# Peptides against a protein of PDB entry 1MQS: the designs that were tried, part 33

Target 1, 223 residues: chain A of PDB entry 1MQS
Amino acid sequence: ILKMLFLNKDLNNNDNITTITDDIFNQQEIIWKVLILDIKSTATISSVLRVNDLLKAGITVHSLIKQDRSPLPDVPAIYFVSPTKENIDIIVNDLKSDKYSEFYINFTSSLPRNLLEDLAQQVSITGKSDKIKQVYDQYLDFIVTEPELFSLEISNAYLTLNDPKTTEEEITGLCANIADGLFNTVLTINSIPIIRAAKGGPAEIIAEKLGTKLRDFVINTNS

## One batch from the design tools (peptide; aimed at target 1 L111 E117 I132 Q138)

Design b2_p20_1 (made by RFdiffusion4)
Pose (drawn by RFdiffusion4):
Structure b2_p20_1 (pose): chain A 223 residues (1-223), chain P 20 residues (1-20)
Amino acid sequence: as target 1 above (223 residues)
Amino acid sequence: SSVDEYKIKRSEEAMEIINS
């Protein structure tokens, strides 16, 4: 999360510290930025970061994508928002409106090609595609409550999974999401683990789904 | 790292699409 608030800095290069000392902050000399969150993404940040931490990272203001936000045409913007048609539209609208000097679009989970092309087509007919400095799938789609306790924030799962009423489609879709939440966690750990799961029920489906996802990830690296 | 490289590739591809 912090690395993102630094424009995904230090990326594509060296350094293995963990929570930047102030003397180094003064090495790059950092400038204030607007931080745009949405309902879901605010729940992720406010769980691990205090307001003081945000300022210390160069974040002047933070507001939801849906609020009426007063312009700051000369101030950078970092969007950390859900990969939704609704949000993408607003980014396009803010982009045109010239609400901010720059855009650093950061997606909470992962943006589908479906929507990447959408955002791209809309932005193409603007003379301002040049202001979008970066678009990143951050893979932080979970909440870390205590130091080692996390949640996918998918309430009422035992019911949805065992309710006879529930479709054989709603179930597959739910497992697919849980498979993603785990995938989002696993990438954060930066370790491709061995999946072990109890057979017979949802845990297996999710295990085999996550297995396939992690399998492709390992492939679409080297070959 | 491998994850960083992946994210970079995704961003580079997204920026190419946007800039096209």

Design b2_p20_1_s1 (made by RFdiffusion4, then SolubleMPNN; from b2_p20_1, 10 letters changed)
Fold by OpenDDE base, seed 5:
Formats: structure tokens, sequence, C-alpha cells
Structure b2_p20_1_s1 (fold): chain B 223 residues (1-223), chain A 20 residues (1-20)
């Protein structure tokens, strides 16, 4: 998260948040920027950072993407939002209206290819692609509840998976979402796990999906 | 790290697509 707030520059991850922010604050000139969030990413940020941390990172103001926001044409913006069509459309509208000077776009999870292409197409139409400086998948689609505990915050997952009225399609969809969340968590922790799951149920589906994602990742990064 | 490399390459690709 801090890396994102410093425009994805390398930071010393061995230090605690306070030490990092203090060192940067004291040694470097602060670049003031706006942080644009959605409901989910707000929860993520709030679970990890304090208000003072944001300030020390140069966040002058933060707002929700769906809320009316005042134009700050001379201020760079960091978007940290879910990879949805709705959010993409809003970002493009903000770009079109010159709401900010530069756009650093960060998605909470992986942006699908189709949405990336949609974003590209819309940006192309605006003729303002030069203002887009970064597009990152941050893989921060989870909530930190304790130092060694996290949650994907998927509503009613247990109930849905165990309800006999739930369709196979719904189960498959939910399992895919869970696998995505776990994949994001793995990447964030930077440790590849050995996956074990019970056979014949949702756990197996999730494990298979996650395994595929991890294998693809390893293949792509080791080449 | 491998993770950083993956994210960076993906971001570069995304940016290239957008700026093309």
Amino acid sequence: as target 1 above (223 residues)
Amino acid sequence: SLVDKYILEKSKEALEIIKK
C-alpha cells in the first residue's frame, strides 16, 4: 500500500510503516496527491494505515470514486479501486474532464483483459493518454483484521456454499472469486504455498483454480 | 522479486496498450 502511495517506487519493506513514512518525510520532498477509493478499498486502506500515515505519504485528500469530487487539475491522483466497468468509466470521465494532472491507476485485483481493452479504447477517444502514468494491479483485495489474520470479506460464503438451493453456477462463481482473493493474497505475501483441499466439494474447486493461477504465474515470471 | 517483476511487466503491458 505504501509503495502505491509513493507511485510504486521501491521502498524498504523491512521497516514498519511509521519508520518508512518518517524517513521519506524527512529526506524527500513530498509530492502531494489525491487518493481516490471505493468502498472496498477504503476498508483495505483503513485496516492498514492511519490518517497520519496517509498525510506523511503525501495524500492531501482522499475521496470515494462515486462521490462528487472537486477538480484539482494541478494535482496528481492515485486511484485505488476495484477493477470494474463502472470504475473504469468514472476514471475515463475524470480524465476527460481534466479533473487531475496525472492519473496513477491501481486496481485492487487483476484487471481483466477485456476491461483493459475497454479502458484503452475509451482513453484513446479522449486523446489524453499522456496523463495516464501508471496502471497497476495491486492485489490488495483483502482486509487485514490482525497482524497475522486476513479476510476476503466475501459475504455469506459459507451459507451460499452449503445452501442446497444454490446453483452450480453460483457455486462456481463464488469459488472463482475466492480463488482470486487467495491468489492476490499469495502475491502480496510473496510466498507460494502448497495447496491442500478436501475432495469432492467447493474446496477442491477453489484449490484447482488457485493452483492454476499460481502455476501460470510461476511460468510467466521464470521465463 | 518474482512478484514485483510480474506486476511490473503487467503494468508495462497495460500502459503500452493504453498509450498505443
Scores: peptide ipSAE 0.350, ipTM 0.882, DockQ to the pose 0.625
OpenDDE base, seeds 1, 2, 3, 4: peptide ipSAE 0.016, 0.300, 0.006, 0.006; ipTM 0.388, 0.866, 0.353, 0.356; seeds 1, 4 fail the geometry check

Design b2_p20_1_s2 (made by RFdiffusion4, then SolubleMPNN; from b2_p20_1, 11 letters changed)
Fold by OpenDDE base, seed 5:
Structure b2_p20_1_s2 (fold): chain B 223 residues (1-223), chain A 20 residues (1-20)
Amino acid sequence: as target 1 above (223 residues)
Amino acid sequence: SLVDKYQLERSKYALELIRK
């Protein structure tokens, strides 16, 4: 997250957020930025960072993407939002209106190819592609609750998976979402886990999906 | 890290696509 707030520049991997922010604050001129969030990413950031951390990272103001925001045409903006069509459309509209000087787009999870193509097409039409400085998949689609515990914050997941009225399609879809969240978590912690799951239930489905994603990732990155 | 490299490559690809 801090790396994102510093426009994805290489930060010295000091273990303490406070030390990192203090060191950066003391050594480099702070570039003031606007941070645009959605409800989900707000929760993510709030679970990891304090308000003072945002300030030290040069975030002068933060707002929700769906809120009416005043134009700040001379201020660069960092978007950290879910990879959805709705958010893409809003970003493009903000681009069209010259709401900010530069656009650093970060998605909470991987942007699907179809949405990337849509984004590219819409941006191309605006003629303002030069203002798009970054497009990153941050893989931060989780909430840190404790030092070694996290949540995907999927509403009613347990109830849905155990409700006999839930369709197989719904279960499969939910399992896919859970697997995606776990995959993002694995990438964030930069450690490949040993996957253990109970057999004969949704956990096995999730484990298989996650395993496939991890294998594909390893193959693609080693190539 | 492998993750960083992957993110960077994806980012470069995305930016290239957006700017064509």
Scores: peptide ipSAE 0.397, ipTM 0.897, DockQ to the pose 0.679
OpenDDE base, seeds 1, 2, 3, 4: peptide ipSAE 0.387, 0.390, 0.381, 0.389; ipTM 0.895, 0.896, 0.887, 0.898

Design b2_p20_1_s3 (made by RFdiffusion4, then SolubleMPNN; from b2_p20_1, 8 letters changed)
Fold by OpenDDE base, seed 5:
Structure b2_p20_1_s3 (fold): chain B 223 residues (1-223), chain A 20 residues (1-20)
Amino acid sequence: as target 1 above (223 residues)
Amino acid sequence: SLVDKYILKQSEEAMKLIRS
């Protein structure tokens, strides 16, 4: 998260948040930025950072992506939002309206290829692609509840998976979301697990999806 | 790290597409 707030520059991760922010604040010039969030990412940020941490990271103001926001054409913006069509459209609209000087786009999880293509196409139409400085998948789609405990915060997962009225498509969709969350967690802890799952149920579906993601990760990283 | 390399690569590919 802190890396994102400093425009994805390398930081010393061996120090606690306070030490990192203090060192940067005291030794470097602060680049003031706007942080744009959604409901999900707000919860993520709030679980990890204090308001003072944001200030020390150069966040002058933060707002929700769906809320009306005042133009700050001379201020760079950091988006940290869910990878949805709706958010993409809003980002493009903000770009089109020159709402900020630069756009650092960070998605809470992996942006699907189709949405990336959509983003690219829309940006191309605006002719303002030069203002987009970064597009990152941050893989931070989880909530930290305790120092060594986190949750994907997928509502009613157990109930949905065990409800006989739930459609196969709904189950598949939920399993995909769970797999995405687990993949994000794996990347966050920088450790690739061995996957074990019960056969014949949603666990197997999740395991297969996660396995595919991990294999793709390894292949792409080592290429 | 491997994770950083992966994320960076994906980011670069995304930017190539956006600026194409």
Scores: peptide ipSAE 0.389, ipTM 0.898, DockQ to the pose 0.619
OpenDDE base, seeds 1, 2, 3, 4: peptide ipSAE 0.000, 0.008, 0.013, 0.006; ipTM 0.299, 0.333, 0.344, 0.316; seed 3 fails the geometry check

Design b2_p20_1_s4 (made by RFdiffusion4, then SolubleMPNN; from b2_p20_1, 9 letters changed)
Fold by OpenDDE base, seed 5:
Structure b2_p20_1_s4 (fold): chain B 223 residues (1-223), chain A 20 residues (1-20)
Amino acid sequence: as target 1 above (223 residues)
Amino acid sequence: SLVDKLILERSEEALKIIKS
């Protein structure tokens, strides 16, 4: 998250948030930026950072992407939002209106190819692709509740998975979504975990899916 | 890290697609 707030520059990860922000604040010129969030990413940011942390990172103001926002044409903007068609359309609209000087786009999870193509197409039409400085998948679609505990904040997941009326297809779909979230979390932690799951239930399905994703990732990155 | 490499590769690709 801090890396994103500093325009994805390399940061020393060995220090705590306070040390990192203090060092940057003292050693580098602060670039003031606007942070654009959605409901989900707001929760993510709030779970990890304090208001003072945002300020030290050069965030002058943060707003919801769906809210009416005042133009700041001389200020760069960091978008940290879900990879949805709606958010893409809003970003493009902001681009068209020259709402900000530069656009640093960060998605909370992986942007699907079709949406990337849509974004590209719309940006192309605007003729303002030069203002798009970054497009990152941050894989930060989780909420940190405790230092060693996090939540994907999937509504009624437990109830759905344990409801006898839930179809196998629904279970499979939900498990896939959970596995995706966990995968993103693993990527954020930047370590390959040992997966432990109860046998004979949805947890096992999720573990299997996650394991497959991780294996595929390792294979693809080592090749 | 491998993750950083992947993110960078994807970001570069995405940016290339957008700017093309």
Scores: peptide ipSAE 0.208, ipTM 0.798, DockQ to the pose 0.657
OpenDDE base, seeds 1, 2, 3, 4: peptide ipSAE 0.208, 0.172, 0.169, 0.180; ipTM 0.792, 0.770, 0.748, 0.776

Design b2_p20_2 (made by RFdiffusion4)
Pose (drawn by RFdiffusion4):
Structure b2_p20_2 (pose): chain A 223 residues (1-223), chain P 20 residues (1-20)
Amino acid sequence: as target 1 above (223 residues)
Amino acid sequence: EEENYNNIINNYKNYYEELL
């Protein structure tokens, strides 16, 4: 999360510290930025970061994508928002409106090609595609409550999974999401683990789903 | 319009792929 608030800095290069000392912060000399969150993503940040931490990272203001936000045409913007048609539209609207000097679009989970092309087509007919400095799938779609407790914030799962009423489609979709939440966690750990799961029920479906996802990830790296 | 379209596509990245 912090690396993102630094425009995904330090990326594509060296350094292995973990929570930047101040003397180094003065090495790059950092400028204030607007931070745009949405309902879901605010729940992710406010769980691990205090307001003081945000300022210390160069974040002047933070507001939801849906609020009426007064313009700051000369100030950078970092969007950390859910990969939704609704949000993408607003980014396009803000982009046109010239609400901010720059855009650093960061997606909470992962943006589908479906919507990447959408955002891209809309932005193409603006004379301002140049202002979008970066677009990143951050893979931080979970909440870390205590140091080693996390949640996918998918309430009422035991019910949805065992309710006879539930479709054989709603179940597949739910497992697919849980598979993603785990995948989001696993990528954060930066370790491709061995999947072990109890057979017979949802845990297996999710295991085999996550298995396939992690399988492709390992492939679409080297070959 | 084509160059602007491609610009957005080229600016699109996967954070964890970029760490590899």

Design b2_p20_2_s1 (made by RFdiffusion4, then SolubleMPNN; from b2_p20_2, 10 letters changed)
Fold by OpenDDE base, seed 3:
Structure b2_p20_2_s1 (fold): chain B 223 residues (1-223), chain A 20 residues (1-20)
Amino acid sequence: as target 1 above (223 residues)
Amino acid sequence: SEENYQKILDKYKNIYLDEL
């Protein structure tokens, strides 16, 4: 729980809550955050933390997800809520309304695949995916980094992929080359990405090829 | 860790396709 309140940074577990919060407060500038809870997570937090502990963790305001909340567009938010369709819809609505500057989402239990896909889809439609910094549950943790632009320096890739005269075979070949380039980039970063692509075009082909390469790589390195 | 990545890949698809 404390790890979550400090944006899932590694904490030294040998110290009590007070010592940890004091050390962080003294070593780094405190980042003030909003904590969004539901009924279940409120009980969980209340069983472990005192109000003073929340303040020392930089929680300036805490509220229920279903309550009317004032916008704080310059303040990051931590969500610690149940993985439900209702809560996902509320989070997405908060994102659409620019209610907070950044979104750190922590689910209290396992997020089903269908709900993760729903969240990803809704966030993509908003065009504000860069504000989602983290998504966590008991089995999944990932950080969404800010968009970076790079080039694979493949000549005429855009023209080839968008020319109606280009054959399916040519497209498939080019997509394979792009996927290889992306795979090499991923290996350099040494992190497994979440891949998002548009359906029904070359992007989907590239995504599937890259996904297969990544899965094969992970399986082969663990064997 | 590599183990964490495998868990993610086993449970969740690392590819999410947006509807155009």
Scores: peptide ipSAE 0.010, ipTM 0.292, DockQ to the pose 0.025
OpenDDE base, seeds 1, 2, 4, 5: peptide ipSAE 0.006, 0.009, 0.006, 0.005; ipTM 0.382, 0.337, 0.314, 0.253; seeds 1, 2, 5 fail the geometry check

Design b2_p20_2_s2 (made by RFdiffusion4, then SolubleMPNN; from b2_p20_2, 9 letters changed)
Fold by OpenDDE base, seed 5:
Order: structure tokens, then C-alpha cells, then sequence
Structure b2_p20_2_s2 (fold): chain B 223 residues (1-223), chain A 20 residues (1-20)
């Protein structure tokens, strides 16, 4: 998250948030930026950072993507939003209206190829592609609750997985969503875990899906 | 993601330039 707020520059990862923000604040001229969020990413950011941390990272204003936002044509903007068609359309509209000076687009999870193509197509039509400086998948579709503990914030997951009335399709779908969240978490911590799961239940399904995603990612990244 | 975006963007830019 901090890396994103500093325009995806390399940060020394061995320090806590306060030390990193203090060091950057003291050593470099702060580039003031606007942070655009959605409801989901707001929860993610709020779980990790305080308002003062955002300020130290050079975030002068943070707003919801669906809210009416005042133009700041001389200020760069960081988008950190869910990978949806709706959010893409709003970003493109903001680009068309010259709402900000530069656009740093970060998605909370992997943007599907079709949506990436849609974004690129719409941007190409505007003639303002040079204003988009970055497009990244941040893989931050989770909430940090405590040190060394995180939540995917999937409502009623335990109940759904253990209810005898739940269909196999519903279980499979939920397991896929959980695996996606875990995958994003693994990528964020930048380490490949050893996956252990109980056999004969949803945990095994999740482990299998996660394992497949990780293997596919490693293969695709090394190709 | 960035490289993929730029590649796709260039593809569409070229496509629209060819249509003009």
C-alpha cells in the first residue's frame, strides 16, 4: 500500500509504516496527490493506515470514486479501486474531463483481460493516454485486522460452507472467492507458502484452487 | 500489468490511426 502511495517506487521494506513515512517525509519533497477509493478499498486502506499516515504519504485529499469530486487539474491522482467496468468508466470519464494532472491506476485485485482491453481502448479514444502514468494490480483484496492476521471479509463464509442446504455449486463458488483472496494475500507478502488443509472438505478445495493459481502465476511470471 | 497495458494500448492506438 505504501509503495502504491509513493507511485510504486521501491521502498525499504524492513521498516514499519511510521518509520517509512517519516523518513520519506523528511528526506524528499512531498508530492501531493489525490487518492480515489471505492467502498472496498477504503476498508482495506483504513485497516492498515491512519489518516496521518496518508498525509505523510502526500495524500492531500481522499475521496470515493462514485462521489462528485472537484477538479484538481494540477494534482496527480492515485486510483485504488476494484477491477470493475463501472470504475473503469469513471476513471476514463475523469481522464476525459482533465480532472487531474496525472493518473496512477491501481486495482485491488487482478484486472481481467477483457476489462484491461476495455480500459486501453477507451483511453486510446480520448487521445490522453500520456496522462495515465501507471496501471497496476496491487492484489490487496483483504483487510488487516491484527498483526499477522488478516480477513477476506467474506460474509457468512463459515455458515455457508457448513450448511447442509448449501449446494455444491455455491460451495465451489465461495471456495474460488476465498482462493482468490488468499492468492492476493500471498502475492502481497511476496512469499510462496506451504499450503496445508484438512482433507475431505471445503479447505481442500480452497487449497487446490490456491495451489493451481500460484503455479500458474509462477509459470506465467517466469515466461 | 503495466507492460500488458502498454502493449494493448499501442495496439488500439495503431488500430484507430489506421481508421483515420
Amino acid sequence: as target 1 above (223 residues)
Amino acid sequence: SEKSYQKILNKYKNYYLDLL
Scores: peptide ipSAE 0.105, ipTM 0.731, DockQ to the pose 0.063
OpenDDE base, seeds 1, 2, 3, 4: peptide ipSAE 0.000, 0.000, 0.009, 0.006; ipTM 0.243, 0.249, 0.417, 0.407; seeds 2, 4 fail the geometry check

Design b2_p20_2_s3 (made by RFdiffusion4, then SolubleMPNN; from b2_p20_2, 8 letters changed)
Fold by OpenDDE base, seed 2:
Structure b2_p20_2_s3 (fold): chain B 223 residues (1-223), chain A 20 residues (1-20)
Amino acid sequence: as target 1 above (223 residues)
Amino acid sequence: SKENYQLILDKYKNYYLELL
């Protein structure tokens, strides 16, 4: 929970909540943000954190997702809500209305694929996907940091990679294309990335291919 | 757009590059 409130940055878990919040409050720049909850997550937060802890975490205002909330277009928002169609629709509506500057979405439990796809589709239509900085659930650990977000403009890559009818050859080919695109991007930026990928899927394949390309390039450049 | 949709879906594959 504290990790979420600090935008999923790494925290030292060896200290108690008060010590953690005090240390962060004293040592780091406070990012003031809004916390959006539902009934379930409110109970969870209230059981673990005090109001003072929220303030020390930079939470200026907390509200229920179903409540009428005033626009704060210059303030980032953390959503900590149940993975429901209703909540997704509200988040997307908030995005459409530019209710907040940035959206850090944390689902209280696993987000089903159909809801994930629905979220993706709705957000894509808004043209404001850049405002969604994070999406987390029990299995997702994703951070999008602007301005380093880009698209390779590969049509239906995710669909292809997740379609059971897709052949291994097609997957391998697509992963290679993605890795090539990423490699070219890295070269353009002229920076060495840290590659983070989920294990056991296309992400790992892409990461391995990219890693190999980068290593080969570094070796060839330094030789 | 299809491109935006793909971008979001790719994000959900839980891989990203952190540039140093």
Scores: peptide ipSAE 0.013, ipTM 0.458, DockQ to the pose 0.137
OpenDDE base, seeds 1, 3, 4, 5: peptide ipSAE 0.000, 0.010, 0.013, 0.008; ipTM 0.262, 0.402, 0.418, 0.392

Design b2_p20_2_s4 (made by RFdiffusion4, then SolubleMPNN; from b2_p20_2, 8 letters changed)
Fold by OpenDDE base, seed 2:
Structure b2_p20_2_s4 (fold): chain B 223 residues (1-223), chain A 20 residues (1-20)
Amino acid sequence: as target 1 above (223 residues)
Amino acid sequence: MEENYQDILDKYKNYYLDLL
């Protein structure tokens, strides 16, 4: 998250959040930015950072993407939002209206190819592609509840997976979402987990999906 | 993803330039 707030520049990882923010605040020219969030990303950021941490990162204003936001044409914006068509359309509209000077787009999870193409197509039509400075998948679709505990904040996941009325399609879809969230968490922690799951249920499905994603990622990063 | 985005963006830019 801090790396994102500092425009994905390399930060010295050895320091506590407070030390990192203090060092950057003291040593680097603060670039004041607007932070644009959605409901999910707001929860994610709020679980890890305090308002003072945002200020130290140069975030002067933070707003929800769906809120009516005043134009700040001389101020760069960081978007940290879910990879949805709706959010893409809003970002493109903000670009068209010159709402901000620069656009640093960060998705909370992997952006599907079709949405990436849609974003690129729409941006190309605007003639303002030069204002899009960054487009990243941050893989931050979870809530940190304790230093060594996180939640994917998937409502009724346990109930849905254990309800006999739940369809196989719903279970498979939910397992995919859970695996995506776990994958994002693993990438964020930068540690390969030992996956243990009970056989014959949703846990196995999740474990297999997660294992596949991790293997594919390792193959793609080593090539 | 950023590199991929730029490649896709360039593809679309070129497409529109060819139509003009």
Scores: peptide ipSAE 0.092, ipTM 0.694, DockQ to the pose 0.063
OpenDDE base, seeds 1, 3, 4, 5: peptide ipSAE 0.086, 0.015, 0.088, 0.024; ipTM 0.694, 0.476, 0.699, 0.563; seed 3 fails the geometry check

Design b2_p20_3 (made by RFdiffusion4)
Pose (drawn by RFdiffusion4):
Structure b2_p20_3 (pose): chain A 223 residues (1-223), chain P 20 residues (1-20)
Amino acid sequence: as target 1 above (223 residues)
Amino acid sequence: SLVEEYKIKRSEEAMEIINS
C-alpha cells in the first residue's frame, strides 16, 4: 500500500528496506498528492494505516470517487479504486474535467481487459490520454485485521454454499471470487505455495481453481 | 521480484492500450 502511495516508486529498481526512514524521504523529496478511494478500498486502508501515516506518505487529502470533489488542477492524484465500470467512468470524467494535474490509477484487485479497453477507448477521444501516468492492478483485495488475520470480506458464505436454494451457478461464482481473494493474498506474500485442501466440498473447488490460476501465473513468466 | 515484474508488464500493456 505504501509503495503505491509513492507512485509505485522504487519499482523497476533496487532497495530492500521496509518502512522508509525520513532521511531517505528527503532524498527524493516528495510532493503532496490527492488520494481517491472508494467504499471497498477505504475499508482496506483504514485497517492498516492511520491518517498520520497518510500525510507522512505525502497524501494531503483523501476522498471517495463518488463524492463531489473540488478541483485541484495542479495537484497529483492517486486512485486506489475497485475495477468497476462505475469507477472507470468517473476516472474518465475526472480526467476530462481536469480535476487533477496527473492520474495514477491503481486498481484494488485486477482490471479485466474488458474494462481496460473500455477506459482506453473513452480516454482515446480525450486530448488528455497523456495525463494518465500509470495504471496498476495492485492485488490488495482483502483486509488484514490483526498481524496474521485476513478476510475476504465475503459475508454469509457457509449459508450461500450449503443453501439448497443456491444455484449451481451462484456457487461457482462464489468459489471463483474466493479463489481470487486467495490469489490476491498469495501474490502479496510473493511465494507460490503448495495447495493442500480437504476433498469433497468447496475448499477443493477453490483449491483447484486457485491451482489453475497459480499455474498459469507461473507459466506466463518463463517459456 | 516476480510479482513486481508481472505488475510492471501489466502496466506497460495498459499504457500501450491507453496511448493507442

Design b2_p20_3_s1 (made by RFdiffusion4, then SolubleMPNN; from b2_p20_3, 9 letters changed)
Fold by OpenDDE base, seed 5:
Structure b2_p20_3_s1 (fold): chain B 223 residues (1-223), chain A 20 residues (1-20)
Amino acid sequence: as target 1 above (223 residues)
Amino acid sequence: SLVDNYILKRSKEALELIKK
């Protein structure tokens, strides 16, 4: 998260947040930025960072993407939002209106290719692609509740998976979402686990999906 | 790290596509 707030520059992750922010604040000029969030990413940020941490990272103001925001044409913006068509459209609209000086786009999870192409197409039409400085998949689609505990915060997952009235399609969809969240978590902690799951149920579906994602990741990264 | 390289690669590709 801090890396993102510093425009994805390399940071020493061995220090605590306070030490990192203090060192950076004291050694270099701070670049003031606007942070644009959605409901989900707000929860993520709030679970990890304090307001003072944001300030030390140069975040002068943070707002929700769907909220009316005042133009700050001389201020760079960091978007940290879910990879959805709706958010893409809003970002493009902000670009069209010159709402900010530069756009550093960070998605909470991987942006699908079709949405990336849509983003590219829309940006091309605006003629303002030069203002887009970064597009990152941050893989932070989880909430930290404790230093060594996290949650995907998928509502009613247990109930849905165990409700006999739940359709196969619903189960499959939920399993896919869980697998995505776990994949993001794995990438965030930079450790590939051995996956174990009970056979014949949703756990196996999730494990299979996650395994496929991890294998694809390894193949694509090593090529 | 492998993760960092992957993210960087994806980001580069995305940016190239957008700026094309």
Scores: peptide ipSAE 0.348, ipTM 0.879, DockQ to the pose 0.651
OpenDDE base, seeds 1, 2, 3, 4: peptide ipSAE 0.328, 0.337, 0.311, 0.340; ipTM 0.869, 0.873, 0.851, 0.875

Design b2_p20_3_s2 (made by RFdiffusion4, then SolubleMPNN; from b2_p20_3, 10 letters changed)
Fold by OpenDDE base, seed 4:
Structure b2_p20_3_s2 (fold): chain B 223 residues (1-223), chain A 20 residues (1-20)
Amino acid sequence: as target 1 above (223 residues)
Amino acid sequence: SLVDKYILKQSEEALKLIKE
């Protein structure tokens, strides 16, 4: 998250948030930015950072993506939002209206290829692709509740998976979401786990999906 | 890190696509 707030530049120390922000703040002139969030990413940010941390990171103002926002054409914007068609459309509209000087787009999870292509197409039509400085998948679609403890914040996941009335389609969909969340967590932790799951249930489905994602990740990274 | 490398690669590809 901090890396994102500093425009995904390399951070020297992975120590305490306060130490990092203080060090960066003292080392160079702060670049003031606008932070654009959605409901989910707001929760994520709030779980990890304090308001003072945002300020120290150069966030002068933060707003929800769906809110009416005043144009700040001379200020760079960091978008940290869910990878949805709706958010893409809003970003493109903001681009069209020259709402900000530069656009640093960060998605909370992986942007699907089809949506990326849609984004690219829409941006191309605007003729303002030069304002798009970054497009990152941050893989931060989770809530930090405690140090080294996280939640995917999937409502009633356990109940849904164990309810005999739940359809196979619902289970499959939920398992996919869980696997995505776990994948995001793994990437954030920067450690590939050994996956253990009970056989014959949703856990196995999740494990398989997660395993596939991790394998793909390793392959793509090493290529 | 491996993760950073992956994210960077994906980002570069995405940006390339957008700027084409």
Scores: peptide ipSAE 0.237, ipTM 0.843, DockQ to the pose 0.661
OpenDDE base, seeds 1, 2, 3, 5: peptide ipSAE 0.052, 0.204, 0.038, 0.172; ipTM 0.679, 0.824, 0.643, 0.799

Design b2_p20_3_s3 (made by RFdiffusion4, then SolubleMPNN; from b2_p20_3, 9 letters changed)
Fold by OpenDDE base, seed 4:
Structure b2_p20_3_s3 (fold): chain B 223 residues (1-223), chain A 20 residues (1-20)
Amino acid sequence: as target 1 above (223 residues)
Amino acid sequence: SLVDNYILKQSEEALKLIRS
């Protein structure tokens, strides 16, 4: 998250958030930025950072993507939002209206190829692709509750998976979402886990999906 | 890190597509 707030520049300090922000704040001229969030990413940010941390990172203001925001054409913007068609459309509209000087787009999870192509197409039409400086998949689609504890914040996941009335389609969909969340967590932790799951249930489905994602990740990284 | 490199690679590809 901090890396994102510093425009995904390399951070050589592995200290706590406060130390990192203080060091950067004291050593470098602050680039003031606007942070655009959605409801989900707001929760993520709030679970990890304090308002003071945002300020130290150069975030002068933060707003929800769906809120009416005043143009700040001379200020760079960091988007940290869910990879949805709706958010893409809003970003493109903001681009069209020259709402900000530069656009640093960060998605909370992987942007699907089809949506990326849609984004590219829409941006192409605007003729303002030069204003888009970054497009990152941050894989931060989770809530940090404790230093080493996280939640995917999937409502009633356990109940849904164990309800006999739940359809296979619903289970499959939920398992996919859980696997995505776990994948994001693994990437964030930067450690490949040994996956263990009970056989014959949703856990196995999730494990399989997660395993596939991790294998693909390793292959793509080593290519 | 491995993860950072992966994310960077993906971002570069995405940006390339957007700017193409």
Scores: peptide ipSAE 0.256, ipTM 0.846, DockQ to the pose 0.663
OpenDDE base, seeds 1, 2, 3, 5: peptide ipSAE 0.133, 0.213, 0.200, 0.233; ipTM 0.761, 0.821, 0.812, 0.834

